# Ledger of designs, part 222: peptides against a protein of PDB entry 5A53

Target 1, 230 residues: chain A of PDB entry 5A53
Amino acid sequence: LVENVKQALFIPGQSCNKNLHDIMVDLSALKKPDMKRFNRKNDIHPFEDMSPLEFFSEKNDCSLMVLMTSSKKRKNNMTFIRTFGYKIYDMIELMVADNFKLLSDFKKLTFTVGLKPMFTFQGAAFDTHPVYKQIKSLFLDFFRGESTDLQDVAGLQHVISMTIQGDFQDGEPLPNVLFRVYKLKSYKSDQGGKRLPRIELVEIGPRLDFKIGRIHTPSPDMVTEAHKKP

## One batch from the design tools (peptide; made by RFdiffusion4, then SolubleMPNN)

Design b2_p28_6_s1 (from b2_p28_6, 10 letters changed)
Fold by OpenDDE base, seed 1:
Structure b2_p28_6_s1 (fold): chain B 230 residues (1-230), chain A 28 residues (1-28)
Amino acid sequence: as target 1 above (230 residues)
Amino acid sequence: TLTIDYEELLEQQKEAEEEAKNLAKSKP
């Protein structure tokens, strides 16, 4: 049984500002049609009480949530939440750096809503470090859309790229994750017998540099249940 | 503009699809 496409709920927190609202609109556009947004601010503190998020997950039938908050300590904070059986599975705070760019900052390229993205993850830590593994898992889960056969890859129009900003050692602050979205442009290469199409990636936005904040990880029991094959 | 080899991009997509099979379910 292929699980239905996970639905996302975008929640403006009480401290949601204009910048976060604009970021929310642009990021949520990549999740259409599998996205809901609240128009009203909600006073939610997920690391203090998770119960309001569990309630919203169940009430809206959304297993993905993004809470938009901002404070002096956690500016432009996007808390990404996943649920299992409408219970919190994991959470991660990703704070958007001030150098962000909106879709409006890029040349309007025609984009078909609802097409599955391709993914690129750049940095060895995505496969080795538990926090970056969680980020990789989260973004794959958030944006994978429908399961498609490899034959449909030729119809894929955009790439979500995530890059770890530099190397780090144990005990050092975790580098930012650079979120980029590209449109794929295929050009016929006129050079020599192998007509491999030359691909260009054109950035379409949004551009987000994520600073990693607080993390909640699932219990071992919840991990086991969530990964049970039917 | 990032230039990625199409074959490399396809391989990364295959890997991403295989990893996506191991994602946590949303429901029991």
Scores: peptide ipSAE 0.495, ipTM 0.913, DockQ to the pose 0.839
Fold by OpenDDE base, seed 5:
Structure b2_p28_6_s1 (fold): chain B 230 residues (1-230), chain A 28 residues (1-28)
Amino acid sequence: as target 1 above (230 residues)
Amino acid sequence: TLTIDYEELLEQQKEAEEEAKNLAKSKP
């Protein structure tokens, strides 16, 4: 059974500011048409009480949620939530650094809405470290869209790039994750030889540097059930 | 501007698709 494309719900928290709103608009545009946004602020504290998020997941049939909050301790905080059976599966706080760029900061390029992105993950920790594995899983799950055959990859126009900002050791603060979005430009090489088309990646935005915050991980039992093949 | 080889990008996409098969379901 191929699951339907996971739907995302973007939720402004009570402390949502203009910058977070603008970030929400731009990031959610990448999830169209599989996205809903609330226009009203909601007083939700997911690490204190998860019940409101579970309620919204079920009511909106959204297994992906993003809560937008900002405080002195957690400025420009995007809490990413996944659900399984409308119960919280995992959560991660990703705080957007002040150096962010919006879509309006880039040259307007036409792109087809609803095309599946390509992904690039830069940094060995995406495959080895539990937190970065969760981030990789989350962003794959969030933006993968429809399952397409590899033959359709030639038609893909967008690349979501995630890069771990530098090396780290055990006990050190986790490096930021650099989120970048590119449009693929293929240049036909006029020379009739088997030269691979030259590809240029043009940044289209948004540009977000994510500082990692609090994390909630699923129980082993929930992991087992969520990965159970029929 | 990132310069990436098309073959490398295609390979990374294959890996991403294989990993996507192992993602958690949203419903039982």
Scores: peptide ipSAE 0.505, ipTM 0.916, DockQ to the pose 0.828
Fold by OpenDDE base, seed 4:
Structure b2_p28_6_s1 (fold): chain B 230 residues (1-230), chain A 28 residues (1-28)
Amino acid sequence: as target 1 above (230 residues)
Amino acid sequence: TLTIDYEELLEQQKEAEEEAKNLAKSKP
């Protein structure tokens, strides 16, 4: 059984500002058509009470949620939530740095809505460190779209790139994750011999640098249930 | 503009697709 494409719900929190709203609009555009947005602010504190998010997951049939909040301690905070059976599976706070760029800051390159992205993850910690493994899993799950056969890779038009900003040691603050979106341009090189297609990646936005905040991880029992093959 | 090797990008995409098969379900 191939599971249907996971639906995302974008929720403005009570402290949602114009910048967060604009970021929400641009990031959610990458998840079309599998996305809903609330127009009203909701007073939700997911690390204090998760019940409102579980209610919204069930009511909207969305297993992915993004809560937009901002405070002095957690400015431009995007809380990413996944659910299993409409119960909270995991959560992570990703705070957008002030150097963000919107889609309007880039040349308007049309991309086809609903095309599956390609992914690139730069940094060994995406495979070894538990926090960065969760981030990798989250973004794959969020943007993977429909399960396609590898033969359809030639039709893919955009790349989601995630990069860990520098090296770190145990006990050091976790480096930011650099989120970038590129349009793929393929050029047929007519030069002789090995016709490797020349690929250029053109940034299309949004550009987001994520500071890592609080994390909630699933129970071992929930992990086991969520990975059971039918 | 970033220049990447096409074969490298395709390999990274294959790895991402294989990892995506091991993601948690949304429902039992």
Scores: peptide ipSAE 0.512, ipTM 0.917, DockQ to the pose 0.858
Fold by OpenDDE base, seed 2:
Structure b2_p28_6_s1 (fold): chain B 230 residues (1-230), chain A 28 residues (1-28)
Amino acid sequence: as target 1 above (230 residues)
Amino acid sequence: TLTIDYEELLEQQKEAEEEAKNLAKSKP
């Protein structure tokens, strides 16, 4: 059974500002057509009470949610939420650094809305460290779109790149995750009979550096049920 | 401009697709 494409709901919190709104618009554009966005602010504190998010998940049939909040302690905070059976599966706070760039800051490259992205994850911790594993899982789950055969990869135009900003040791603060989006440009290299397509990646935005905040992880029982093959 | 080898990019996509098969379901 191929699961249907997970739908995302973008929720402006009470403290949502213009910058977060603009970031929300640009990030949500990458999730079209599988995205809903609230126009009204909602007073939600997911680490205090998860019930409003579970209600919104069910009411909107969205298993992915992003809550946009900002405070002095958690500036430009995007809380990413996944649900299983409309119950909270996991949550992670990703705070956008002030050096962000919007789509408007890049050359308007025509992109086809709704194309499945390619993914690149740079940093060994994406495969070893629990927090970065969760981030990898989240972004794969969020943006993978429809299941396509590998043969269709040749038609893919966009690369979502996530990079861990530097090395870290145990007990050190977790490095930021650098979120970048590229358009693939294939050049036919006419130089010599082996047409190795040269690929250029052109950044198209948004550019987001994520500082990791609070995390909620699923119970072992919920993990087992969510991964149960029919 | 990042230059990525096409073969490397394709391999990363294969890995991403395999990992995506092991993602949690949204519904039971």
Scores: peptide ipSAE 0.502, ipTM 0.914, DockQ to the pose 0.842

Design b2_p28_6_s3 (from b2_p28_6, 15 letters changed)
Fold by OpenDDE base, seed 1:
Structure b2_p28_6_s3 (fold): chain B 230 residues (1-230), chain A 28 residues (1-28)
Amino acid sequence: as target 1 above (230 residues)
Amino acid sequence: VETIDYEELLKQQEEAEKESENLAKSKP
């Protein structure tokens, strides 16, 4: 059984500001049509009480959620939540740095809404470090959309790129994750007997540098249940 | 403008698809 495309719910927290609202609009546009947004602010503190998010997950049939909050300690904070059986599976705080760019800051390029993105993950820690593995898993799960055959890759129009900002050692602060979105442009290359298309990536936005905050990880039992193949 | 090799992009996409098969379900 192929699971249906996971639906996302974007939730403005009580402290949601204009910048976070604009970021929410732009990021959620990449999840269309599989996205809902609340228009009202909700007072939710997921690291204190997860129950309101579980309620919203069930009520809206959304297994992906993003809570938009901002404080002095956690400015421009996007809490990404996944649920399993409408229970919290994992959470991660990703704080957007002030250098963000909106879709309006880029040249408007037409792209088809609802097309599956390609992904690129840059940095060895995405495969080795537990936090970056969770981030990789989250973004794959959030934006993968429908399962497509490799033959359909030629129809893919955009790339979500995630890059770890520099090297780090054990015990050092975790580097930011650079979120970038590109439109793929293919050009016929006439150079040499292999007609390999030259590909150019044109940034389309949003541009988000994520500072990693608090994390909640699933219990081993929940991991086992969530990964059970039928 | 970033340039990526098409074969490398395809490889990364294949890897992403394989990893996507190991993602947690949303429902039991």
Scores: peptide ipSAE 0.507, ipTM 0.919, DockQ to the pose 0.881
Fold by OpenDDE base, seed 3:
Structure b2_p28_6_s3 (fold): chain B 230 residues (1-230), chain A 28 residues (1-28)
Amino acid sequence: as target 1 above (230 residues)
Amino acid sequence: VETIDYEELLKQQEEAEKESENLAKSKP
């Protein structure tokens, strides 16, 4: 049973500023058409009270949410939330570093809205470390779109790349995750043989370096229920 | 401009699709 494409809701928090709003607009553009945005600021503190987010999940039929907040301690904070049965499944704070680039900072390329991305994850910790596993799972779940056969990969136009910024040891601060978006440019090889097309990746934005903040993980019971095959 | 190997990109996409089958549902 293939579940329908998960819908995302972008929510400006009370402390949402212009820069964070611009980031929200650009990142949410990658989730079109499966995205809603609130125009009003909402005073939500998800790590204190999750009930407002559960209410918005149910009311808007969105199992993905992003809360946009900014404070001195948590500047440019994007809280990513997933729900199961309109209850909070998991949450993660990803703070955008000041070196971000918007879509307007890149050369405008023709891009078809609604095409499924390809994904690249650079760093062994995406497969081994629980926090980076959650980030990988989140971004796959957020942007995967419709399930497509691998045969349709030739029609895919863009790559979402996520890279762990350097190595780390146990007890060290978790490195940032570098979020990059590329347009795939394929060149036919002039030599008529089975040569794989040359592929170039052209960055199209946004460019975001995510600092990891607070995390909420699902209960073991919710994990079991959410992964039950019908 | 970054260059990626097409076979490696396809492999990573196959892995991403397989991992996507193990994602949590949104509804029971």
Scores: peptide ipSAE 0.519, ipTM 0.922, DockQ to the pose 0.864
Fold by OpenDDE base, seed 2:
Structure b2_p28_6_s3 (fold): chain B 230 residues (1-230), chain A 28 residues (1-28)
Amino acid sequence: as target 1 above (230 residues)
Amino acid sequence: VETIDYEELLKQQEEAEKESENLAKSKP
């Protein structure tokens, strides 16, 4: 059973500022056409009451949500939410560091809207550590687009790269996740033989360094239900 | 400009697609 492309809803919180708005615009552009944005601020505190998010999920038919909030403690906070049956499945706070770059900070490159991205995950913890596994799952789920059987990588235009910023030990603060977006440039090798094309990655933005905040994980029962194959 | 090996890129995409098949559904 091929599930339809998950739709994303971007929600400005009450504390949403200009920087978060700009980040929201740029990040949501990567999710087009499968994206909605609210133009109005909404007073939502997802770790206190999840009900407003469940309501918005159902009302907008969006199983992906991003809440944009900012406070002194949680500056430039993007809360990523997934739903199952319009109920909260998981949540994670990802705070954008002040060193962010917008699409306007990069050379304007033409890209086709709605193309499936490629993914790169750099850091062993993406496969082993529960928080980074959730982040990996989230971003795959958020940006995978249409399931195409044809991994015609030749048709793919951009790479979403996620990198764990350095090594860490147990009990240490979790390193930031470096979010980068690249345009793929393939050069035909002029040498007419079996040589793999040379690939160059050109950063196109946005550039976001995510500090990990609060997390909500699904119940074991919800995990079981959400992974049931018919 | 970053360079990536094409074979490594393909491998990472195969892994990403395989992992994507195991993602949670949005609806029952």
Scores: peptide ipSAE 0.496, ipTM 0.917, DockQ to the pose 0.877
Fold by OpenDDE base, seed 5:
Structure b2_p28_6_s3 (fold): chain B 230 residues (1-230), chain A 28 residues (1-28)
Amino acid sequence: as target 1 above (230 residues)
Amino acid sequence: VETIDYEELLKQQEEAEKESENLAKSKP
């Protein structure tokens, strides 16, 4: 059973500012057409009370949510939420560093809306460390779009790249995750041999460096139910 | 401009597709 494409809801919190709004607009553009945005600020504190998010998940039929908040302790905070049966499955705070770039900072390129991205994950911790595994899972789930056959890979136009910023040891602060988006440019090699097409990746934005904040993980029972194959 | 090997990109995409099959459902 292939589920329908998961819908995303972007929610400005009470502390949402212009920068967060601009980031929200640009990041949500990558999720079109499978995205809704609220125009009004909502006073939501997901780590204190999750019930408003569960209500919004059900009311909007969105299993993906992003809450935009900012405080002195958690500046430019994007709380990513997933739901299972309209109940909170997991949450993670990803704070955008001040060095962010918007789509307007890059050369405008033609982009096909709704085309599935390719992914690259750079750093061994994406496969070994629980927090980075959750981040990998989240971004795959958020942007995977429709299931396509491998033959359709040749039609893919853009790459979402996620990189762990440096090495770390146990007990050290978790390195930032560098979020980058590239457009793929393929050049036909004129030489008649099986030369792989020359590929260039052109950054298209947004550029976001994510600092990891608070995390909520599902119960073991919820994990079992959410992964239950029919 | 970053250069990536096309075969490596395809391999990473195949891995991402396989991992996507193990994602949590949104509904029971």
Scores: peptide ipSAE 0.514, ipTM 0.920, DockQ to the pose 0.858

Design b2_p28_6_s4 (from b2_p28_6, 12 letters changed)
Fold by OpenDDE base, seed 5:
Structure b2_p28_6_s4 (fold): chain B 230 residues (1-230), chain A 28 residues (1-28)
Amino acid sequence: as target 1 above (230 residues)
Amino acid sequence: SLSIDYEELLKAQKEAEELAKDLAKSKP
């Protein structure tokens, strides 16, 4: 089943700053062509009222949204929202640390728009801890695009790496998630007459360290409905 | 089109995982 590629809507909040705008541009470039972006700031507070996001989901036919806000308490905050049937499914705040790097900070490598990235997840908590499971699910939904049954390995150019920064115990603050993007570079190694293709990973950006903020989890009923294959 | 075979993909995944672990350790 070719699942329709989930469309993403990027929304500048009222407190969106230049850094968040630049991050939004770079992150949204990885979602092309399946991305829309608002040019105007919108006053949206999703943890107070979700209705504006449901409205935007429906009006733009986008099941993925990213709200860009910044405050003293929640600096460089990217709220990732998923909808099901244009209703809020889940939300997570991911705050970008100040050490971020933009695409312009790396050597510009040509990439083909619309190619699916491979994902790698580092940290056992991505499979066991509810919050990190949600993050894993979110980023897979966000960037995986169309599920082709065929591992169209032939089109792979990018690797998205997500790493949990260190170990943690119950009751401790959740470690940051390190987001990295690499381009696969194939070299023909002429070592010993066998052209063994050597693949190297070259970081292309953006480089983002995500601090985890507030979370909204779906109701059990919404989980059941969202997992019903049509 | 970069035709990457499955073995190359697995190698790239392992290299990405190792690099990601190293980058995670190097950050204060």
Scores: peptide ipSAE 0.023, ipTM 0.516, DockQ to the pose 0.047
Fold by OpenDDE base, seed 2:
Structure b2_p28_6_s4 (fold): chain B 230 residues (1-230), chain A 28 residues (1-28)
Amino acid sequence: as target 1 above (230 residues)
Amino acid sequence: SLSIDYEELLKAQKEAEELAKDLAKSKP
């Protein structure tokens, strides 16, 4: 079953600033061609009223949304939203730390639009902890696109790496998630007759450290419905 | 130093290389 590629909508909130705009541009470039961006700011408060997001999901046929907002309490906040049947499935606030790097901060490399990334997840909590499981699911859903056939593996150009920043105990603040993007660079090693292709990873950006904010989890009924669709 | 486990990345690269080699062999 070829899962249809989920479309993403990037929404500048009323408090969207230049840094968030630049981050939005760079992160959304990884989602091309399956991405739309609003050029205008929208006054949306998803944890107070989700109805505008459901409306935008339906109107734009986007099951993925990212709301860009910034405040003193929630600086550089990217709210990731997923919908199912144009209803809110889940939401998570991921605040970008000030140490972010844009694509312009890295060596410009040739990038083919539409190739799927590989993913790496570092940290056991991605498989055990509900919040990190949601983050893993979200990013896989966001960037994986259609089911990878064997050709997609042959066309592998980049890796998205997500790392939990350190260990944590129950009741402690959740560590940041370190988002990194690498390009696979194949070198012909001329060493010793058999040209073994050497692959090197080159960071291409953006570089984002995500602080976890507020979360909305799906209802058990929506989970059941979402898993029934092949 | 963000220890991206260079070993895990290298492992993923090797697995991707092996998969790419297997795919290249399976291309008619």
Scores: peptide ipSAE 0.019, ipTM 0.489, DockQ to the pose 0.059
Fold by OpenDDE base, seed 3:
Structure b2_p28_6_s4 (fold): chain B 230 residues (1-230), chain A 28 residues (1-28)
Amino acid sequence: as target 1 above (230 residues)
Amino acid sequence: SLSIDYEELLKAQKEAEELAKDLAKSKP
């Protein structure tokens, strides 16, 4: 089965600032080679009119989009969009907290472009709560693509870790999602006759704490259609 | 070609996942 790797389009909104641009550059580097970036700002308001995003999805053959905007109410906002048949499937606003770290804040490590990441999800709500289930699905879809059962483990160099920041009850604000990226390093331990591979994780960035914003959920019909494709 | 044995890889993956969980819990 040839994995159809989903292509991503990164779009600076009209309110895109330097910090968001830098975050966009660093996050999009993890999606190489399956990524496009616009250099020009576009005046797009996806929760008011989705038609410009559907147009860009079709024109660029991208089923994943990220819109970069910033306002007083929604500072450092990354709107993640998925399309199906170039129509909006779902959207979620993830606002980057001010404590973010760029790739330049970490030790530069050589990595191979195009290798699939491993994922770790910390927090039961990733499997039970609809919003966190959508986030889990989104990030798996964004960076891993379609799961072929053959994890070509020879290609595992990165771990994407997503953690829900604390417990919450019904009616409480949804905790942030802590996004971390690690490089896997294998060391041959020379401790006695059995060389157990020692694995170490080294953070490589970016480091992003996501505050959850507005969400658009897919229609039941679109869910059914998306599951019908083998 | 480092032919990493599939079982060693699965073990390494599990260890990496557990380590990542532990790191995620330990790093506020």
Scores: peptide ipSAE 0.020, ipTM 0.515, DockQ to the pose 0.047
Fold by OpenDDE base, seed 1:
Structure b2_p28_6_s4 (fold): chain B 230 residues (1-230), chain A 28 residues (1-28)
Amino acid sequence: as target 1 above (230 residues)
Amino acid sequence: SLSIDYEELLKAQKEAEELAKDLAKSKP
């Protein structure tokens, strides 16, 4: 089955810096081979005008986009965009905290390109709060796609862990989302005469703490249209 | 090293995927 894997386009904004470029390279490596990157900076302000992103979505046949920008107000900002029919479906700003780690900061491990990661979500708000539901949906859609084949499970090499950093009440600032990537190491452990496969998680990077910024939610009409297409 | 039960991980993944599908199907 040719899985209709959603293609991602990574776009350096005009304010893209070296750190964001390095983060972009490392994060986009997890989306290979279903990823394109622009080498040139583009002056795009998605919360002011979305039309350039719709144009890029159509021209590159990419339903996923990530815009890399940095300002004093929004440092290390990754704007994640989804399109439906090359129209903006939703957007979310995720600002990378300064404590980030690149793949180079971890022990290099051999991995197969194109394997779908497994996801783990920690925090009840991923199932209840609309913003965290959107984040969960976005990251699943971005890296996993719509189908999990049992064969993908047998080939599982990576786990993406997303954790809400602490509890919060209504009206409080939304806690950061801790993004972690692990490689699975399977060991046969003989514990108590049952060979249970023990899996160890080894962090491989990147390590990103996302501060939540601005959000664009889909129109009710677009939600209805997106749900009509299987 | 986080030791995770593979079956628990697989279950959590399936539940997350089902929820994502339900969110994609659930009318607002």
Scores: peptide ipSAE 0.016, ipTM 0.407, DockQ to the pose 0.347

